# Ledger of designs, part 340: peptides against a protein of PDB entry 5Z08

Target 1, 168 residues: chain A of PDB entry 5Z08
Amino acid sequence: RQKDEWAKKTSSLMKQLDWFIGEHLGAMLAAEELGGPVVGELMEIDPDDLSAGFNAHGKLKKATSQPDLDRRQRRIDDIWGPQDEQGQAHKRKRGADEALAASAEMRDLIEQLMNKLVEAGGDNSATYVEIPRESAAARFLVRSKVAMFHPNDARRLRLVDFGRDLDD
Target 2, 222 residues: chain B of PDB entry 5Z08
Amino acid sequence: GLPRLIDAIEEASKIPAKRRQTPIKPTIEKLTTHLYTHGASPDSLLRLADLLTLRNHLDQASLAAITRNLYPSSTVSDEVVLRFIGALGHGQLKPTLALQALFLRWLVMVYHLLENPGVLGQVYGVLFDLLDTAAIRPQLCHLLALVTRRKHVRPFRIQAILTLSRQTGGDPNLTGLLRVFKNYYPEIIVGDATKGRASAFKHPDPQWRQHLDEIQQRRSEA

## One batch from the design tools (peptide; made by RFdiffusion4, then SolubleMPNN)

Design b2_p30_5_s4 (from b2_p30_5, 18 letters changed)
Fold by OpenDDE base, seed 5:
Structure b2_p30_5_s4 (fold): chain B 168 residues (1-168), chain C 222 residues (1-222), chain A 30 residues (1-30)
Amino acid sequence: as target 1 above (168 residues)
Amino acid sequence: as target 2 above (222 residues)
Amino acid sequence: SEAARVAELAAQQREELERFLALVRELQAE
């Protein structure tokens, strides 16, 4: 009985999350990826707060794959390209494609984070997902305090264990 | 072939223009025509990078012409990239700032052909420290916009851009770079000093890109 | 403002994710 209720609740939450990702969050994440407004709390970080928040020990891992760079160049072009009517139409189409891509990335990231949490069996060191890039999706989860980066490696992301923070 | 043309130019580059037995311009024109038609192999790119970056007796117009036609036929090695990066900045043995701007523009245009894009990330500090050099800043900001990762976005660099932006009256290229930083740290407040128009970092030369694509396609068919 | 709406939606999604994670943890404890 409890497992069935749990399964129903989980299914309902996943459907709501999927809807939210598809209808709202994907477009907003894409907008953020395109240099639009950041989704979530604009933390006014004072330059001093920026210094405190930047963990110095992130090892210089290899630059992101060529595809990520091409995507970034396209992003820059999309952000700053001439807003001609044709440019706006291309930007809208590209924005729609980026919204779909951001939605897919967010879904995949959440799935990976959850799977790692389940597989880790309570070992926090095993709960980290290696992310290929720091996406708007990853940043959103961190800003929302749902996920956290590894203290020494910003390419490793895990879900925040809300259960342990209550017992500590 | 291209190697023979490079050989002739290398030999001529060792000799002052006034002491050359033969004019080099016809050989440069043959080289640039060949590069435009076929591109340069990795080995040829390295040799040409040395000709472009090392102090020699070639004239600035010839060096610029080679750089404008420096189409890779395949990939760009780390060694080639590092030659161009090493040529940046101020110094009696370094190329002119105008030529350095062309090198940075070239790196932007061939960035997708780098064998290891990470090489630029390794020399990020060298590139970043040159932002005060106004003559190369536009192309440098564009390259940094491509290269920047979270690991590079440090408080001291954020502050450095903000300070430099104030000092320059809000250079749009610096504002553009700061916007790239903000992609990694959305909480970065672009102060009033940076409220200026940001540069788009568009592809510097669409025709050059198209021609590069044609050269690259011929390699895939061979 | 649109920003306020987005912040509210983000807060709501955080709560839903927290609930979801709590459920996942309960499954691991079984």
Scores: peptide ipSAE 0.024, ipTM 0.214, DockQ to the pose 0.013; fails the geometry check
Fold by OpenDDE base, seed 1:
Structure b2_p30_5_s4 (fold): chain B 168 residues (1-168), chain C 222 residues (1-222), chain A 30 residues (1-30)
Amino acid sequence: as target 1 above (168 residues)
Amino acid sequence: as target 2 above (222 residues)
Amino acid sequence: SEAARVAELAAQQREELERFLALVRELQAE
């Protein structure tokens, strides 16, 4: 009975999350990617986290690929370019497409993070998902204190293990 | 020598002022005089960075005096930079915002002496997220103006600075930083709310710069 | 448990996020 109630509650929460992503969060993430406001609380960076998070060699891995720069340039041009009526319609359509894409990215990221958590069976080292880019979705989860980057590799993201805080 | 002075100050920093057997002020004066005359080696800089950034029993005036005389005799390591960056923001264990502003000013003045200027680019997000802190914003914007590269000028940061500029009534330092962003993305339009005087980010202390150059020149001759 | 926490956090931030959506819509209309 308790397991069934938990399963129902989990299913309900997942449906609510999916709805929230599709109806609200996707648009916000897309807006952030397009130069809109950043959503979520700023994480206080502990000095110890900064010292631990930067390997002695400071190599945050490789530069944003040239393709990402071109995409960002186009997005900025879309925001600040000439606002003719046709440009506005194209901007609105592109905004809707970007919202759908952002929603899909967020859903996929959450799914990967959850799957890795389940597969890891308590091994924190195995809970990391490799992310191809620092997306608005990834940043949102980190700002929300739901996920954290690997201290030495910003391409690795994991869910915060909230279960340990309950057993202490 | 400088190491012995640092040793004495480190030991004194562990003890509350009321419990010290000897006044620390004369030792601080000797330290600052030595720093002014000779500068600090990389090893000494690290030790001094710890004294300045870690919670201890040193008074604010002493910490400020050390910071104002923190002339590098050589280069500034990534470790030293990261100590100062880690000390930024709000928190009970962090230095005062006034002292943080001095640290940021120092980083601006020694930026050309960093062993790896890229280290600041790696912590760009940390610095950028502190722009809402009014007490450190002028120095923070100046540092960001030096550090900013095309890779840092992201859409979300453009929007964040525009929003903050509106919220602050067009802070000249934010307008100055936005101008730096515009160098990488000329299509950025400064809205009417950001129309105003931009900071030129001039060197904070020309006399300090000149004295630093004199200290650095003595090293090149040795 | 983690999915539930993500959903709870999303729900808690919903009101704040809706304010941001309103701002985004204003920015898109300009």
Scores: peptide ipSAE 0.018, ipTM 0.229, DockQ to the pose 0.020; fails the geometry check
Fold by OpenDDE base, seed 3:
Structure b2_p30_5_s4 (fold): chain B 168 residues (1-168), chain C 222 residues (1-222), chain A 30 residues (1-30)
Amino acid sequence: as target 1 above (168 residues)
Amino acid sequence: as target 2 above (222 residues)
Amino acid sequence: SEAARVAELAAQQREELERFLALVRELQAE
């Protein structure tokens, strides 16, 4: 009986989350990815990560920015630029496509995070998901204090255990 | 063709205006017309970047006119980008701050054509340290908003923006940049001084963008 | 303001997500 109530509550929450992602969050995340307003409230940041220095000969270390994923961070101007009428339809379609993509990324990320949490069996070290990029989805989850990055690796994301983090 | 026009301007740039046998303005007008119609190849862009960034005898109006018509017909190389970045800041040998603002605006408008957008991320510190220069701050914040990744969002930079925002009475460009930082670290508390209207960093020139797209489209058809 | 509504919606969704995660933890303990 309790399992059934839990399953129903979980299913209901997943449906609500899916609805929220599809109807609201996806568009907002897409807007954020495109350089629009950030969804959520302000938190404090730590200074130590500055060490990627220039070498002495002025040659730029090749930051392996994977070009294709960075293309998805559309220009701030694509979000905020005046939409000409014909450009508006393409931009609306493109905006809708980006909202769908952002929704899909958020859903996939949440699914991966939950799956890792279940698989870890209480081992916090095993709860990290490797993320290919710092997506608006990942950032939103961190802003919402739902997820946190690994202290030493920004490519690793885990769900915040609210039970443990509140007790600590 | 474009190379010959550049040759003529390069030669003229070595001579003070008062000592030139022929006025350079007609040649600059031909150059800008050519650039407007056809754009500049990567090789031509490099040569023009040198003309724009190196100290020479060209007048500011001519340099500004070239910059306003500096449409890439193809991609923008790292070398071209670095010429413009190297021209930023205070110094007797550097271009005027007004021209630097045009360079930053240009980099914003051609950002999608960079062969390696990561090159700007590598010089992020150089760009960031110029935020105190009011004359270039609007365009600099816009460029930084495009370039910023999580690795650049550091506590000292957050604090620097917050401090500068307070000192400037809440410059909307700084607030806009801080909002970009907040995308990576939502934990950034924007103090009361930053509660103002943030810049949306809209495209600086929609007409320029449209014309660039037309030039780029012609390349894809050729 | 639309921004305030979005913030309120985000806060509600955070609360729902927290409840969801709490439920997931309860299921794992079972």
Scores: peptide ipSAE 0.022, ipTM 0.210, DockQ to the pose 0.014; fails the geometry check
Fold by OpenDDE base, seed 2:
Structure b2_p30_5_s4 (fold): chain B 168 residues (1-168), chain C 222 residues (1-222), chain A 30 residues (1-30)
Amino acid sequence: as target 1 above (168 residues)
Amino acid sequence: as target 2 above (222 residues)
Amino acid sequence: SEAARVAELAAQQREELERFLALVRELQAE
């Protein structure tokens, strides 16, 4: 009974998180990657304005290479620039693609972090995920105090173990 | 072709303007037109970086015109980047601060084309130490915002930015850079003096970006 | 028991996820 209740609660939580990532967080993270406002700070941009530009139906494209991310920052003005009529459809599509990419990156990162935590079996040294880049997703998790970088290697990220950090 | 135009400008750059037999302006116009149409190859970029960064007899208007049309047709090498970084700061042999601001803006606009973006991270300290130079600070903060990683966010640099922000009355570019630092250290208190509008570090020139993308697209089709 | 360890790990993961979602909600409310 308790295991079933836990499984149900965890499933519900994961569904809520997945929904939030897809509907809201992905767009905000995309905006941050593009040099927009930092997620969780006074967003000068209404999340609704960001969401109106992002259509939810985009296929999870695989991890875009580091060069594609630097290309994403170049598209800031295309995403946030004045909506001229002829460019609006292409800008909306580009914005949607970036939000989907950010959502996929966030989901993948959370999954990796959780999997490593389970696999480590209590060994803190084994809980680190190697991140290919410092993304808005990684920065968000660190800023939210959900994750931390390895003190000597900024390419290693782990979940904050709230149980151990309280006892130390 | 572009190499011949660069040859002519290199030779003219050795001679004071008053002693030139022929005006260089028509050759500069041909160069800038060529750069606008085709961009610069990696080899041409290196030669142009030397013309822009080394002390010579070219006028400031010509140097600025070349910089404004310095579209890479391909990637930007570490050597080209280091030429521009080496030209920054105060000194009699260095370019004017106005030209240095254009170089920093250019580096921001071509950041995605760097062969090794990590090269800027290696010279992070050199860039950071120039933040007190008001004339280049806006573009410098923008570049640092792109380059900054966890390894660069050190307590002494946090304190330096906070101090400089207070001294400048809360320069929005410094506030923007502090926001980037806060991504790594959420506990950084952006004091009341920094409650001002942070720079969003928007692309400096959308038209330039669009034209660069067109030049880069031609390369991918070849 | 191995089952107890899995349950404890599962409870810890849930607590971390709940904290994460709480933070996300706080960020949305601001």
Scores: peptide ipSAE 0.020, ipTM 0.221, DockQ to the pose 0.013

Design b2_p30_6_s2 (from b2_p30_6, 17 letters changed)
Fold by OpenDDE base, seed 3:
Structure b2_p30_6_s2 (fold): chain B 168 residues (1-168), chain C 222 residues (1-222), chain A 30 residues (1-30)
Amino acid sequence: as target 1 above (168 residues)
Amino acid sequence: as target 2 above (222 residues)
Amino acid sequence: SKKEWAKKLKTLEEIYLRLRYAAGYDLRKL
């Protein structure tokens, strides 16, 4: 009975977290990855706005024609392909795909971080997850103080031990 | 550097404004500019916390300006937190309630940088007992909303908030805090006295947060 | 164990709260 209540509460909270990541956080993370605002600066990022891309200052690019800027700008220009209805549909799809990818990365990273914390049995050295890159998801977990990088290796991330503060 | 600016302000703080050989305002402006650009180290934060919380001859505008620019470059120690908590409440030696509200807002904005977030949980009772102080209640409720965990949600505290809510005509910050309590105990009935508007506990200054994040990132690269 | 489930739930609560707050969301609504 009590174990089942804890399991139900945990499952409910996981579903709420998954919903929050999918419906809100994924688009915000995708915006940060695309050179937009840092997560938490802009509360309402439409996937359509993601398709418009961001300038060097993290502001939404207006449809102005400036041609020549660098490879990230070409990815933005490939997002900014012909202003026809097909080009806009491709942009919207790409923005949605980036939001889905960012949501999946955040979910996976949280799961790995939690699993490593459980497996380590209290050994802080064994709690690190190896990350392939410093993603917006990884940076946001660190800024949120959910995770921390290894002092000597930015490819290693661990969950903050909340337990010490919770058992006292 | 920052230590030399703090030294000059510490010495000036011992002397009444009318007896100072030089105006302190230019040094305060240099300090606040430095803090805005580079933040404060843990050691500098402690010294600044003492300047802000201890009775001295600094003017309220200078103290407020320092507090508004008190960006940590690193973590915030328990000692720094305890200086600000110890400065709260009524008393002749306490900072003004306006300055205390700025300290509470600062603690909210740096909560994620505490070396030990549990320190605020240890002083939860002290913070909770200050809820009757109307001038600091908005920021205090916000800080309590960050700090509150299941262990802090007790029947006597629920009843205390409900009583105070009735006495204050349904202060929206108290209603907000009760909603935070309800996250841990869904069975909490927010009675008719609390049917009013609840305050939102969102980050109080997104621009200050962004600038803090920039300062924090520079340290990780150095 | 009951302790393990309690720890897992508390950890998830902490993650969720920190992420929501850092994303600019209100602490009143979990």
Scores: peptide ipSAE 0.643, ipTM 0.852, DockQ to the pose 0.272
Fold by OpenDDE base, seed 2:
Structure b2_p30_6_s2 (fold): chain B 168 residues (1-168), chain C 222 residues (1-222), chain A 30 residues (1-30)
Amino acid sequence: as target 1 above (168 residues)
Amino acid sequence: as target 2 above (222 residues)
Amino acid sequence: SKKEWAKKLKTLEEIYLRLRYAAGYDLRKL
């Protein structure tokens, strides 16, 4: 009974988090990834607004790795480059696809971070997830104080220990 | 540097304004400019917290200007938090209620930089008992909305908010706090006395947040 | 265990609250 209530509450909250990521956060992360505003600077980024381009000098902060810069520049060029005949519908679709990709990345990162926390059994050294790149999702998890980078390795991410607040 | 500016202000704070040999305003302006550009280290934050919270001869405009520019360059220690919490409430030795509201707003804006967020959970009762103080209630409810967890939601606190909501004609901040409580206990009836607008408790200053993030990033690159 | 489920739920609550707040949303809708 009580275990079933905890399982139901956890499942309900996971669905709410998944909905929030898909309906709101994914578009904001996609905007940041595409060189737009940082998550939380603009409210209510519609995936359709992602198709209009970012006029703001959102300084493309040099991602520390050259490969991430090249990939980001390619994505910007792919979305904002001279699209000849591909009408407004194709731009909207690309904005939606980037929002879906950002949503999937955020969901996967949260899942991996949660799994590593459970597997570590209290060993903080074993709680790190290896990330392929410093994504908008990873940066947002750090800015929101949900996660932290390893002090010596920006490719390693772990959950913030909420335990001191949780064990009381 | 920042330490020398703090030294000059600490010495000036011991002397009534009419007895100072040199006007302090130019030094306050240099301090606030430095804080805006570079932020405050943990050691500087502690010294500034003492200047802001202890009774001295600094004017309210100077204290407010320092508080509005109090960007941490790193984390915020439990000691700094406890200085600001200890400065809350009524008394001749306490800061003005207007300044206390600025301290509570600052704690909201730096909540994610606390070394131990649990420190605010430990003083939850002290914060909650100040809800009757109208002048600080908006910022206090916002801070409580960030701090509240399932362990803090108790029947006596629900009843206290409902009673105070009736007495205040349905303060939207109290209604907002009850809605936060309802996240942990869905069965809480936010009764007819709370039919008013609930406060949202979103970040109070996006520009201040953005500037803080810029200061925090410079430290990670240094 | 019951403790593990409680810890998982509390962790998810904390993640959700922090992400919503940092994204500019209100604390009222969990």
Scores: peptide ipSAE 0.642, ipTM 0.846, DockQ to the pose 0.286
Fold by OpenDDE base, seed 5:
Structure b2_p30_6_s2 (fold): chain B 168 residues (1-168), chain C 222 residues (1-222), chain A 30 residues (1-30)
Amino acid sequence: as target 1 above (168 residues)
Amino acid sequence: as target 2 above (222 residues)
Amino acid sequence: SKKEWAKKLKTLEEIYLRLRYAAGYDLRKL
């Protein structure tokens, strides 16, 4: 009974976290990866906004026809192709794909971090996950104080031990 | 450097404004500019926490200006946190309630930089017992919303918020805090005590956060 | 164990809370 309740609550919370990552956080992470705003600076980023790209200041490009697009704007336009209807559809699809990729990376990182914490049995040296790159997901986990980098190796990430508050 | 500015302000803080040989305002402006540009080290934070929390002859505008520019360049120690917590409440030696509200807002904005976030959980009762103080309640509820865990959600605290909500005509910050409690205990009924709107506990200053992140990043590159 | 399940749930609660808050969301809606 009580174990089943804990399992049910854990499963429910995991589903809520997965939903939050997929519906909100993934697009924000993708925006950060694309040189947009840092996660939490701009709210309500959608895949269509990702497709518009960001200026040198991390602001959404307004669809204004004016020619003085800075070098970052050109690079984004080069990445996303011509502003025809097909180009806009391709941009929207790419924005959605980047948001999905960022969501998957964040889910995988959280899962690995949780698994390593359980496997380590209290050995802090064994709690590190190796990350292939410093992603927006990894940086956001650190800024959020969910994770921390190894002091000497930014490719090693561990979950923050919340346990001191858990044993009481 | 920052230590010399703090030294000058510490010495000036011992002397009533009318008896100072030199105006302190230019030194405060240099300090706040330095803090805005570079942040404060852990050692400087402790000294500034003492200047802000201990009774001295600094004017309220200067204390508020320092607090608004109190960007940590690194972590925030338990000792610094405890200075600010120890400065809360009523008393002749306590800072003004307006300044206490700024301290609570600061603690909210630097919560992620605490060396030990659990320190606030240890003083949860002290913070909770100040909820009757209307002038600090908005920031206090926000800090409590960050700090609250399942262990803090107790029947007596639920009842205390419900009682205080009735007495305050349904303060939206108390309703917000009850909603945070409901995350841990879904059976908590919020509606019976508070026909009112619940306050949203979002980061209180996105620009301050962005500037803090820029200060923190420069340290990781140095 | 019961302790392990409790620890896992509390850890997930902490992760979810911190990520939501850092992303600019309200602490009230877990």
Scores: peptide ipSAE 0.644, ipTM 0.852, DockQ to the pose 0.287
Fold by OpenDDE base, seed 4:
Structure b2_p30_6_s2 (fold): chain B 168 residues (1-168), chain C 222 residues (1-222), chain A 30 residues (1-30)
Amino acid sequence: as target 1 above (168 residues)
Amino acid sequence: as target 2 above (222 residues)
Amino acid sequence: SKKEWAKKLKTLEEIYLRLRYAAGYDLRKL
């Protein structure tokens, strides 16, 4: 009974996390990979501004002030939505593919990080996952303080130990 | 460097403004510029936390300016956090409630840089008991929204929020905090007194966060 | 164990909260 409730809650939360990654975070990660704003930097990405591209500093050419992430996501979806012109369709397809790739990478990284934490049995040295690249996903995990790089090796990522707060 | 600027401000803070030989404003401007450019080390953060939280002769505008530019270049120690928490509430020796609200906002914005996020969990009760203080309630609810875990969601705290929500006419920050509690205990009934708009606990300053991230990245490269 | 499941759930909660908040989302909408 209690184990089943924990399993159900865990499964529900995993589904919510997967949905969040797929529906929201993946597109933001893809935008970062494409030289766009850092995930969470612009609360207010206008799709028109995303379509206008980023300067050499990763800043939108026009700073628009609209904080609605739901609008931003719709606007990412609008940037990646169907438009009639082949060039925009290709750009949108590429971005959808990048969003899917970023989503998959984020899911995989979280899974690996979680698995390594379980396998390590409390040995922090064994908790590192080797990452093939410093992706937007990896960087975002670090900025979010979900993960940390190895001090001497940016190809090694580990989950932040939340455990001290978890044992109560 | 930053230590010398702090030294000068510490010295000036001991002297009433009318008795200072030199205006402090230029030194505050240099400090805030330095903080904006480079951030503050853990040691500098502690010294600045003392300047901000201890009663001194610095003007409120200067204290607010320092707080708004208090970018950590590194982690934030438990000691620094505890200075700010200790400065909260009412008392003749405590900072103004306006400054306390800035401290709480700062803690929200640097929460992810705490060496031990659990330190805020340890003082959760102290923070929670300050919810009646209207002037700090918005930032306090936001901080509590970040800090709240299942262990903090207790029946007496649920009831306290519901009671205070009724007394405040349904403060949206309290409704927001109760919604955060509901994430851990879905069975929590957000009663009729909370039918109002719940506050959204989003990052309060995306530009400040971005600038903080830039400061943090430069440190990882150095 | 029950403890392991609790730890896993709490870890996932922490991950989800941190990612959502860092992405600019509201802490209320879990």
Scores: peptide ipSAE 0.642, ipTM 0.850, DockQ to the pose 0.288

